# Peptides against a protein of PDB entry 5EIB, part 26

Target 1, 366 residues: chain A of PDB entry 5EIB
Amino acid sequence: VDLEPGTMDSVRSGPFGQIFRPDNFVFGQSGAGNNWAKGHYTEGAELVDSVLDVVRKESESCDCLQGFQLTHSLGGGTGSGMGTLLISKIREEYPDRIMNTFSVMPSPKVSDTVVEPYNATLSVHQLVENTDETYCIDNEALYDICFRTLKLTTPTYGDLNHLVSATMSGVTTCLRFPGQLNADLRKLAVNMVPFPRLHFFMPGFAPLTSRGSQQYRALTVPELTQQMFDSKNMMAACDPRHGRYLTVAAIFRGRMSMKEVDEQMLNVQNKNSSYFVEWIPNNVKTAVCDIPPRGLKMSATFIGNSTAIQELFKRISEQFTAMFRRKAFLHWYTGEGMDEMEFTEAESNMNDLVSEYQQYQDATAD
Target 2, 366 residues: chain A of PDB entry 5EIB as posed
Amino acid sequence: VDLEPGTMDSVRSGPFGQIFRPDNFVFGQSGAGNNWAKGHYTEGAELVDSVLDVVRKESESCDCLQGFQLTHSLGGGTGSGMGTLLISKIREEYPDRIMNTFSVMPSPKVSDTVVEPYNATLSVHQLVENTDETYSIDNEALYDICFRTLKLTTPTYGDLNHLVSATMSGVTTCLRFPGQLNADLRKLAVNMVPFPRLHFFMPGFAPLTSRGSQQYRALTVPELTQQMFDSKNMMAACDPRHGRYLTVAAIFRGRMSMKEVDEQMLNVQNKNSSYFVEWIPNNVKTAVCDIPPRGLKMSATFIGNSTAIQELFKRISEQFTAMFRRKAFLHWYTGEGMDEMEFTEAESNMNDLVSEYQQYQDATAD

## One batch from the design tools (peptide; aimed at target 1 M341 E342 N349 D352)

Design b2_p13_8_s4 (made by RFdiffusion4, then SolubleMPNN; from b2_p13_8, 7 letters changed)
Fold by OpenDDE base, seed 1:
Structure b2_p13_8_s4 (fold): chain B 366 residues (1-366), chain A 13 residues (1-13)
Amino acid sequence: as target 1 above (366 residues)
Amino acid sequence: MKQGELARLERLA
């Protein structure tokens, strides 16, 4: 789905364009112009019913519909505005199904789009209310990984999207291969989300290795485990050491000893015990899938529900506040039928979310 | 009903 036809042409002409049904390409002509309000109330709202018709058709073809997965950006107009409209409409029609998102967070290091803080804040407000689980894929963290870890001098969207695709493949492993932990979306939510509003995940992937160092790096279970818990491997721009893990899932892929995985996972928890809440029992889950990702002998994918994720939301909130106090570009949104109160409500809800994470960070076992 | 959704309905009417 897109409000621009050129994106659909790119997907269709791509190496996997033929895996999608031609009738499942739903697109507009006008675009959203990086405006959340165009995505949510005007251009996207004209297209949403056509998308819902396709969603219904595909849902009816499912033997067992677990829920929905949306991949979108929060900085643009289509992914943010129309994406959150679509989430709302799907939630209304399918209230008993899981809503999962892969939400790409904007960063000034990656994009010069000045209104991204508005689009992101308005989107987060919708995600807090209408999703059950959200993977926070932060363009700032992806850029930093590409630059610092992968030693790419000038990271491209292609480089960032490669990390996104590896992460998405990793976190969906248990859904795609039978007999794993978190084998369905509901089970994932039960294991990862102890409090309904605190459903924002920090993903990570290992191995991450520069091209020049690949030949010198062994792929071992200890090295994967260590890298997966390293703050520099987090695909959300926050330091887990500044917060506490509420829940963790680790997904190992490849031929390895389950005993060795369990030992290393126990060791890393013990070493980092101060960064876990003690009042959630069995809050670390581990899965091992014998099927490695393409081109790797083994990998590990991390899913963290950490109170440190508040650093990401604080960054967006600070950028939002700096613009909103000046009423900068508000006429672009109000001209599409928005009220200034919707901005204030979205800011308030995101600040409440930050406060909730802080409360559970400071909580002790009674 | 959000104000933007009302404005949409008014354009479709």
Scores: peptide ipSAE 0.024, ipTM 0.601, DockQ to the pose 0.058
OpenDDE base, seeds 2, 3, 4, 5: peptide ipSAE 0.000, 0.006, 0.000, 0.009; ipTM 0.360, 0.387, 0.371, 0.413; seed 2 fails the geometry check

## One batch from the design tools (peptide; aimed at target 1 Q126)

Design b2_p14_1 (made by RFdiffusion4)
Pose (drawn by RFdiffusion4):
Structure b2_p14_1 (pose): chain A 366 residues (1-366), chain P 14 residues (1-14)
Amino acid sequence: as target 2 above (366 residues)
Amino acid sequence: NRTVLHHSKAHAAS
């Protein structure tokens, strides 16, 4: 789905472009120009019922639908504006299905548009209310990993998307292969989301590799375990050691000692017990899958529900406030008939989300 | 124009 028609061509000319159902391409003529109001209201509304028809059709041909997963950026107009409209319409029509999103957060290091904080805040407001699980993929973190760790002086979207694709493969492994833990979206959500609004996850993986060089050696289980908890391996630009884990899901892929995995997971939990909330006993669940990802014999994927994610929302909120106080470009949004109070409503909701993460960060069992 | 918020979570409703 895109309001921009040129997106259809690039996907089709891609390696697996012909495998998609031709009828499932739903596109507009113009597209939003980084205007969330255009995406949602204006233009996305024009296009949205066509998308829902296709969604309804894919759903009625499902033996037992688990739910939906949406990939989109929060910084633009279509993936953000229309994407959250689609989520709200799907929530109305399929209220008992899990909604899961892979949402990429904007960063000034990657994109040169100062309205992106507007678009992201209006979107975060929708996701807080309407999604069950959201993987926070931070362009800030992706750029820093490419620039500082992978030593790519000028990271491209291809460089960033290599990190995203490795992460998305890792976090959906329990859904795609036989296993006991978090095997479906609802079971994953019940294990990861103690409070409905706090459903923004920090993904990480190990080893971090630059695409096209080179290899190995394969990591040891200790090396995997330590790297997948490392702040430098997170896809969200937050230091996990600045907050506390409410829940964690770890996924080890490849051939390895299950016993050694158990020992190392127990090791990181009790050496660093102060970083795991004490009032959620046994809050770290571990899954092993025998099939490694491409190019690797061993890998680990980390899914964290950490109070440290408030750093991501504080950063967006600060940029949003800096722009919104000067009312810059606000008429672009209200020109599409959007209420200015929706900006204030979204800002308050995001700041409320930050306070809630801090409340549980300081909470004690006593 | 207004946006819609369902305040709903499928996992929490189970």

Design b2_p14_1_s1 (made by RFdiffusion4, then SolubleMPNN; from b2_p14_1, 11 letters changed)
Fold by OpenDDE base, seed 3:
Structure b2_p14_1_s1 (fold): chain B 366 residues (1-366), chain A 14 residues (1-14)
Amino acid sequence: as target 1 above (366 residues)
Amino acid sequence: MKSIHHHHSAVFNL
């Protein structure tokens, strides 16, 4: 879905354009102009019913609908504004289904769009209330991985999107290959979300491979396990050492020993025990799928529910507050029918979320 | 014939 036709033409002409049904391409003409309010109240509101009709049709074709997965950017007006409108409308119609998102967080290192902190804050407010699982994919972290780890001198959106696709392929492994732990979205939510509002995940991937580096060193299970817990492999720009893991899931792919995986997972937990909450027993889940990713012999994907995710929200909140105190660009949002109070409510809810994460970080077993 | 219950999750890209 997009409010710009050019994105749809790029997808159709792309190497995978033929995997999508032509009737499932829903698009506008004018775009959101990087404005959440255009995506949510005007341009996106005009298109949302056409998207919901496709959602209904695809949902009715499912023998067993588990839920929905949305991939969107929180910096742009379409992904943020229309994406959160669509999430709200799907939640209203399917209140008993899991809402899962892959939410790309904006970064000043990647985009010059001045209003991204508004779009992100307004989106996070909606995601707190209307999602069950949100994978935080931070453009800051993706850029830093591309530049520092992959040694790309000029990271492109193609390089960032490669990391996103690898992460998405990893976290969805249990859904695509039956008989795994967390084989459905609801089981994943039950294992990963101990508190309803604390459903924001820090994903990570190992090995971090660029499309051109076919000569990746064959990683071992110990190396994969060590890399997936390394802060440099996190797709969210927060240091897990500054917080506490509430829950963790690890998804291994490829032919490996379950015993070796369990031994290495126990070893990494014991080495990092100070970074886990003590009051959630058995808070690490491990899955192994014998089917490797395309072009790799093995991989590991990390899903962390960590109180360190508050660093991401604090960064957005600081940027938001700096603009909002000056009333900068607000007239572009209020001109689309948005109330100024919605900014204050969104800021408050995000600050409450930060405070909730901090409370559980500081909580000791009595 | 083992019914392969295809648990389909609809993936929407925005």
Scores: peptide ipSAE 0.032, ipTM 0.607, DockQ to the pose 0.026
OpenDDE base, seeds 1, 2, 4, 5: peptide ipSAE 0.025, 0.019, 0.029, 0.022; ipTM 0.575, 0.446, 0.592, 0.453

Design b2_p14_1_s2 (made by RFdiffusion4, then SolubleMPNN; from b2_p14_1, 9 letters changed)
Fold by OpenDDE base, seed 5:
Structure b2_p14_1_s2 (fold): chain B 366 residues (1-366), chain A 14 residues (1-14)
Amino acid sequence: as target 1 above (366 residues)
Amino acid sequence: MRSVHHHHSAVFNL
């Protein structure tokens, strides 16, 4: 879905354009102009019913609908504004289905869009209320991985999107292939979300290896396990060492020993025990899928529900507050029918979320 | 033929 036709033409002309049904391409003409309010209240509101008709048709064609997965950017007006409108409308129509998102967080290192902090804050407010599971994919972290770990001198959106696609392929492995752990979206939510509002995940992927080093690197279960818990491999720009894991899922792919995986997962938990809450028993889950990702012998994908995710929200909040105190660009949103109160409510709810994560970080086992 | 219950999740890309 897009508010711009050019994105759809790029997808259709791409190597995977034939995977999607032609009738499932829904697009506008005017775009959102990087404005959440255009995506949510004007241009997106004109298109939303056409998207919902496609959603209904595809849902009715499912033998067993588990829920919905949305991939969107929180910096842009379409992904943020129309994406959160769609989430709200789908939640209203399908209240018993899981709403899962892959939410790309904005970064000033990647985009020159000045209003991204507004779009992100307004989106996070909607995601707190209307999603069951949100994978936070931070452009800050993706850029830093590309630059520092992959040794790309000038990271491109293609390089970032490669990491996103690898991560998405990893986290959805248990949904797409036979497995014992997290075989459905609801079971994932039950294992990963101990408190309804604390459903924001930091994903990670291993192996992350520079092109020049790939030929010299063995892929082993110990190395995958060690890298999966390294803060430098997190797709969210927060340090897990500054918080505590509420829950973790690890998804291994490829031909490996389950015994070796269990031994390495126990070893990494014991080494990092200070970074886990003690009051959630068995809060680490492990899955192995014998089917490797394309082009790799093996991989590991990490899903962390960590109180360290508050660092991401604090970064957005600081940028938001700096602009909002000056009423900078606010007239572009109020001109689309928004009130200044909606900004204050969104800022408040995101700050409450940060406070909730901090409370559970500081909670001891009594 | 075992009915493979295809648990379909609708993936929306925006």
Scores: peptide ipSAE 0.038, ipTM 0.615, DockQ to the pose 0.027
OpenDDE base, seeds 1, 2, 3, 4: peptide ipSAE 0.026, 0.032, 0.021, 0.032; ipTM 0.588, 0.602, 0.448, 0.607

Design b2_p14_1_s3 (made by RFdiffusion4, then SolubleMPNN; from b2_p14_1, 9 letters changed)
Fold by OpenDDE base, seed 5:
Structure b2_p14_1_s3 (fold): chain B 366 residues (1-366), chain A 14 residues (1-14)
Amino acid sequence: as target 1 above (366 residues)
Amino acid sequence: MKSVHHHHSAVFAA
């Protein structure tokens, strides 16, 4: 879905364009102009019914509909505004279905779009209320991985999107291959979300290896396990050492020993025990799929529900507050029919979410 | 024939 036709033409002409049904390409003509309010109340509102018709058709074709997965950017007007409108409308129509998102968080290191903190804050407000599971994919973390870990001198959107695709492929492994842990979206939610509002995940992927080091790196279960728990491998720009894990899932792919995986997962938990809450028993889940990702012998994908995710929300909130105190650019949003109250409500709800994560970080076993 | 229950999740990209 896009509010611009050019994106759809690029996807359709791309190497994977033929995977999608032609009728499932829904697009506008005007774009959102990086404005959440255009995506949510005007241009996106005109297009949403056409998207919902496709959603219904695809849902009716499912033998067993588990839920929905949305991939969107929170910095841009379409992904943020129209994406959250679509989430709301799908939640209204399918209240008993899981809403899962892959939400790309904006970063000033990647984009010069000044209004991204508004779009992100307004989106997070909607995601708190209308999603069951949200993978926080932070452009800041992706850039830092590309630059620091992969040794790319000038990271491109292609390099960032490669990490996103690897992560998405990893977290969806259990949904795509039978007999895995978290084999459905609801089981994932039950295992990963101890409190309804605390459904924001830090994803991570291993191996992350620079081109120059690929030939010297063994792919072993110990190395995958160690790298997967490294803060530098998190796809969200948060340090897990500044918080506590509420829950963790690890998804291994490739031909490996389950015994070795269990031993390494126990070792890494014991080594990092101070970074877990003690009052959630069995809060680490491990899955092993024998089917490796394309081009790798093995991989590991991390899903962390950590109170350290508050660092991401604080970063966005600080940027939001700095602009909103000056009423900067607000007329672009209010001109699309948005009230200034919605900004204050979104800021408040995101600050409440940060406070909730902090409360559970500070909670001890009684 | 065991019906492979294809658990379909609709993936939307926005």
Scores: peptide ipSAE 0.045, ipTM 0.620, DockQ to the pose 0.027
OpenDDE base, seeds 1, 2, 3, 4: peptide ipSAE 0.044, 0.041, 0.033, 0.044; ipTM 0.621, 0.612, 0.542, 0.622; seed 3 fails the geometry check

Design b2_p14_1_s4 (made by RFdiffusion4, then SolubleMPNN; from b2_p14_1, 11 letters changed)
Fold by OpenDDE base, seed 5:
Order: structure tokens, then C-alpha cells, then sequence
Structure b2_p14_1_s4 (fold): chain B 366 residues (1-366), chain A 14 residues (1-14)
């Protein structure tokens, strides 16, 4: 789905364009112009019914519908505005199904789009209310991984999207291969989300290796385990050491000893015990899939529900507040039918979410 | 960032 036809043509002409049904390509003509309100209330609202018709048809064809997965950017008007409109409409029609998102967070290091903090804040407000689980994929973290870890001097969107695809492949491993931990979206939510509003995850991937260092790197369970918990391997721009893990899932892929995985996972938890809440028992879950990702002997994917995610929301809130106090560009949103109150409500709800994460960070076992 | 559509990702060329 896109508000621009050129995106669909790029997907169709791509190496995987033929895996999608032609009738499942729904697109507009005008685009959202990086405006959340165009995506949510005007251009996106004109297209949403055509998307819902496709969603219904595909849902009816499912033997067992678990839920929905959306991949979108929170900086752009289509992904943010129309993406959150779709989430809302799907939640209204399927209230008993899981809503999962891969939400790409904007960064000034990646994009010069001035209104991204508005689009992100308005989107986070919708995600808090209408999703059950959200993978926070931060363009700042992706850029820093590409530049610092992968030694890419000029990271491209292709490089960032490859990290996104590796992460998505990792976190969906349990859904794609039978007999795994979190074999369905609801089990993932039950294991990862102890409190309904606190459903924002820090994904991480290992191995992350520069091309020049690949030949010198061993792929071992201890190394994967250590890297998976390293702040530099997090796809969200927050330091887990500044917060506490509420819950963790670790997904190992490749031929390895389950005993060795369990030993290393216990060791890393004990070493990092100060970064876990003590009042959630058995809050670390581990899965091992014998099928490695393509091109690797083994990998590990991390899913963290951490109170440190508040650093990401604080960054967006600070940028939002700095623009909103000046009423900068508000006329672009109000001209599409939005009220200033919707901005204030979105800011308030995101600040409440930050406060909730802080409260659970500071909570002790009774 | 340059939206160069066609550049093979340098990330995982193993």
C-alpha cells in the first residue's frame, strides 16, 4: 500500500515483485507530502476502504487468522498517517486479533524532513492505543550501526533496509518455523507485554560485522549472546543500561547446542542482573531454530521490552515540543482538518507513556 | 541520505 504509484512500480519490478498478488497492490496518485494529516484524514482516507477490502479478502482466505503485521515509517506521511489509519480501521473490524507493527522511527541524522517529529508523535499516540506489539526500529540506531559497526562511510537507505529486513526475519522466525517459542502472535504478546501500554520493543541482531572483519570473526553461541545484549547491536537508539528489561526474548538460528544456549543466556542474565526488573519471574525467553538465515551459519535476534525505550520517546518529544511551541508548520496539518488539540493529546499520551516506563523502572519487589 | 534505489546493500554481502 502506498499513496504514491512509483513505490508500487518499484516493488513490482523488484526481485520479489511476483510474490505479491497484483490485486493486492493498492495505491494513490497524490502522495502524502510528508504530512501525517494527508495520510490520516484526506488522501489516505480516500484509499482506506480499497485497502480494507483487500484485507478482508485475505483474512477470509486464512485457515487461522492470528492478526496483522504492518511495516511503516513514522517520519513519512503515508507510513505514519495512512499506516495508523489502517491500524485503527483494522482494530475496529478485528478487535480480537493481534496488531503487530514494525515502526521505523525518524532521525535527523537520516532525513532532513522538518515535520518528522509531528508525524512520529501523532503516530506513537495511535500505536499506544491500537497496537498489541510494536518493534521500534530507529533510523538513528540503524545509521549508527552502519557507520560505527559496519564501517560504512556513507550509509544508504538500502543499507538501513537490509538491517530492518534481517531484524524482521529474526523476530518472525518463531512464526515461520513450527515448534518454536512464541509460535503465534498472541503468545509473543503474552510473553513480552506485562502491561498493555508498554508494548514497544527494542529489537537487536547478531552478528553485525563489517566486511573487512568478517574473515576474522568466529560465529559462536557465546559471541552471539554477548553481542545480542550489547547496546551497539540494538535497532532502537537507547541504552539498555539506562533502564530495566521488563521482558526479553532471544531467538537463535542455526545448528547449535540448546544446552550451550541456555548456559550462555543464564550467564548474560546474571552478568546484567542490575538491568532486569526483579519482580517479573522468568522474564527471559529463549528459542532455537535449527534453520540459519541465508548466508550465515548462525544468528541471534533480540527482542527487549525495556524501560530504556523512554529515551527514544523523549528524543521525539523534545523535537516535537521545540516545533509545536513555535507553531511551526501547524497550518499544513490544520488545513487537512486537524485541530491543535490532537497535537496536545498526542504529546500528552507520549509523555504519559514515558512516565509509565519510568514508574516501572523505579518499582521494587514488595 | 541518497535514495539510491539500485545500490546493493553493503551490509550482508557475505
Amino acid sequence: as target 1 above (366 residues)
Amino acid sequence: MKSTHHHRSAVFDA
Scores: peptide ipSAE 0.021, ipTM 0.461, DockQ to the pose 0.019
OpenDDE base, seeds 1, 2, 3, 4: peptide ipSAE 0.000, 0.017, 0.015, 0.016; ipTM 0.352, 0.490, 0.442, 0.484

Design b2_p14_2 (made by RFdiffusion4)
Pose (drawn by RFdiffusion4):
Structure b2_p14_2 (pose): chain A 366 residues (1-366), chain P 14 residues (1-14)
Amino acid sequence: as target 2 above (366 residues)
Amino acid sequence: DIHTGITITLWDHS
């Protein structure tokens, strides 16, 4: 789905472009120009019922629908504006299904548009209310990993998307292969989301590799475990050691000692016990899958629900406030009939989200 | 590319 028609061509000319159902391409004529109001209200509303028709069709041909997963950026107009409209319409129509999103957060290091904090805040407001699980993919973190760790002096979207695709493969492994833990979206959500609003996850994986060089060696289980908890391996630009884990899901892929995995996971939990909330006993679940990802014999995927994610929302909020105080470009949004109070409502909700993460960060069992 | 467009994936029980 895109308001921009040119997106259809690039996807089709891609390697697996012909495999998609031709009727499932739903596109507009213009597109939003980084205007969330255009995406939602204006233009996305024009296009949205066509998308829902296709969604309804895919749903009626399901034996037992688990739910939906959406991939979109928060910084633009379509993936952000229209994407959150789609989510709200799907929530109305399928209220008992899990909504799961892979949402990329904007960063000034990657994109040169100062309205992106507006678009992201209006979107975060929708996701807080309407999604069950959101993987926070931070362009800030992706750029820093490519620039500082992978030593790519000029990272491209291809460089960033290599990290995203490795992460998306890892976090959906328990859904795609037989297993005991977090095997479906709802079970994953019940294990990861103690409070409904706090459903923004910090993904990480190990090993971090630059695409096209080179290999190995394959990591040891200790090396995998330590790297997947490392702040430098996170896809969100937050230091996990600045907050506390409410819940964690770890996924080891490849052939390895299940006993050694157990020992290392127990090791990281009790050496660093102060970083795991004490009032949620046994809050770290571990899954092993025998099939490694491409190019690797061993890998680990980390999914964290950490109070440190408030750093991501604080950064967006500061940029949003800096722009919104000067009312810059606000008429671009209200020109599409959007209420200015929606900006204030979204800002307050995001700051409330930050306070809630801090409340549980300081909470004690006593 | 996650930066462009919207991809909706529906999950079904096997």

Design b2_p14_2_s1 (made by RFdiffusion4, then SolubleMPNN; from b2_p14_2, 10 letters changed)
Fold by OpenDDE base, seed 2:
Structure b2_p14_2_s1 (fold): chain B 366 residues (1-366), chain A 14 residues (1-14)
Amino acid sequence: as target 1 above (366 residues)
Amino acid sequence: NPNVGIFIEIYDKP
C-alpha cells in the first residue's frame, strides 16, 4: 500500500514483484507529502476502504486467522498517517486478533524531513492504543551499525533495508517454520508483554553482515549469544544497560546443539542479571530453528522488552517539543482537519509511556 | 526516498 504510484511500480518491476497478487497493490495518486494528517484524515482516508476490502478478502480465505503484521515508517506521511489509520480500522474490525508492527523510527542522521518528530509522535500515540506488539526499528541504530560495525563510510537505504529484512526474518522465524517452540502471534504477546502498554521491543541480530562482505566468519553459539546481547547489535538506539529487561526472546537459526544454546543463554543471563527485573520469573524465552537464513550457517535474533526503550521515546519527545513550542509547520496538519489538541494528547500519552517504563525500571521485588 | 510503503501480512494458524 502506498499513496504514491511510483513505489508500487518499483515493487512490481523488482525481482519479487510477481510474488504479490496484482489486486493486493493498493495505491493513491497524490502522496502524503510527509504529512501524517494527509495520511490519516485526507488522502489516506480516501484509500483506506480499498485496502480494507483486500484485507477482508484475504482474511476470509484464512482457515484460522491469528492476526496481522504491518510494516511501516513513522517518519513519512503514508507509513505514519495511513499506516496508523489502517491499524485502527483493522483493530476495530478484528478486536480479538493480534496486531503486530514493524515500525521504522525516524532519525535526523538518515532523513532531512523536518516534520518527522510530529509524524512519529502522532504514530506512537496510535501504536500505544492499537497494537499488541511493536518492533522498534530505529534508523539511527541502523545507521550506526552500518557505519561503526559494518564499516560503511556512506550507508545507503539498501544497507539499512538489508538489516531490517534480516531482523524481520529472524523475529518471524517461529511463525514461518515448524520449530521446537511453536510460537503464534498470541503466544509471543503473552511471553513478551507483561503490561499491555509496554509492548515496544528492541530487536537485535547476529551476525551483522553487509551485502558486500562475503567473509562469513562461521560464528559459534557463544559468539552469537554474546553479540545478540551487545548494545551495538540493537536495532533501536537505546543502551539496555541504562534500563532493565522485562522480557527477552532469543531465536536461533541453523544446526546447533539445544544444550549449548541453553547453557549460553543461562550464562548471558547470569552475567547480565543486574539488567533484568527480578520480579518477573522465567522472563527469557529461547527458540531454535534448524533452518538457517539464506547465506548464513547460523544466526541469532534478539527481541528485548526493555525499559531502556524510553530513551528512544525521550529523543522523539524532545524533538517534538522543540518544534511544537514554536508551532513550526503546525498549519500543514491543522489544514488537513487536525486539532492542536491531538498533538498535546499524543505528547502526553508518550510521556506517560516513558513514566511507566521508568516506574517498572525502579520497581524492586520488595 | 524512505518511501517505504505499507506492507500488511495476514497470519493464518499453522
Scores: peptide ipSAE 0.372, ipTM 0.849, DockQ to the pose 0.706
OpenDDE base, seeds 1, 3, 4, 5: peptide ipSAE 0.366, 0.352, 0.353, 0.354; ipTM 0.846, 0.845, 0.845, 0.844

Design b2_p14_2_s2 (made by RFdiffusion4, then SolubleMPNN; from b2_p14_2, 9 letters changed)
Fold by OpenDDE base, seed 4:
Structure b2_p14_2_s2 (fold): chain B 366 residues (1-366), chain A 14 residues (1-14)
Amino acid sequence: as target 1 above (366 residues)
Amino acid sequence: DPNRGIFIEIYDKP
């Protein structure tokens, strides 16, 4: 789905364009112009019914619908505004189904679009209420990985999107291969989400290696386990050491010893015990899939529900507040029918979420 | 491109 036709043509002409049904391509003629309000209330609202018709048709073809997964950017007007509109409308129509998202968080390191903090804050407000699971993929973290870890002097959108694709492939492993932990969206939610509003995940991937070092590095289970828990391998710009893990899932891929995985996972938990809450028993889950990802002998994917995710929301909130206190660019949103109150409500809800994470970070076992 | 457009996947139970 896009408000611009050119993106759809690029997907259709791409190497995988033939995998999608032609009727499942829904596009507008007028883009959102990086404006959440255009995506949510005007241009996106005109297109949403056409998307919902396709969603209904495909849902009716399912033998046992479990839920939906949406991938979108929170910086752009289409992904943020129209994406959250779609989430809301799907949630209204399918209230008993799981809503999962891959939400790409904007960063000034990656984009010069000034209004991205507005789009992100307005989107997070919707995601808090209307999703069951949200993978926070942070463009700041992706940029830092590309620059610092992968040694790319000038990271491109292609480089960032490669990391996104690797992460998405990793976290969906259990859904795609039988006999795994979290084999359905609901089981994932039950294991990962102890409190309904605290459903924002910090994903991570290992190995992350520069092109120059890839040829010389032996991939081992201990190295994967160590990298997976390293803050530098997190796809969200948060330091897990500044918070506590509520829940963790680790997905290993490739031919490896289950015993060695269990031993290394126990060792890393014991080493990092101060960074876990003590009042959630058995809060680390591990899965092993014998099928490696393309081009690797083995990998590990991390899913963390950590109170450190508040650092990401604080960053967005600070950027939002810096513009909103001056009402900068606000007329572009109000001109599409939004009220300033909606900005204040979104900011308030995101700050409440930060406070909730802090509360559970400070909570002790009775 | 996850930074462009919206992708919706519908999951059926196996």
Scores: peptide ipSAE 0.339, ipTM 0.853, DockQ to the pose 0.934
OpenDDE base, seeds 1, 2, 3, 5: peptide ipSAE 0.338, 0.359, 0.327, 0.333; ipTM 0.848, 0.859, 0.843, 0.847; seed 2 fails the geometry check

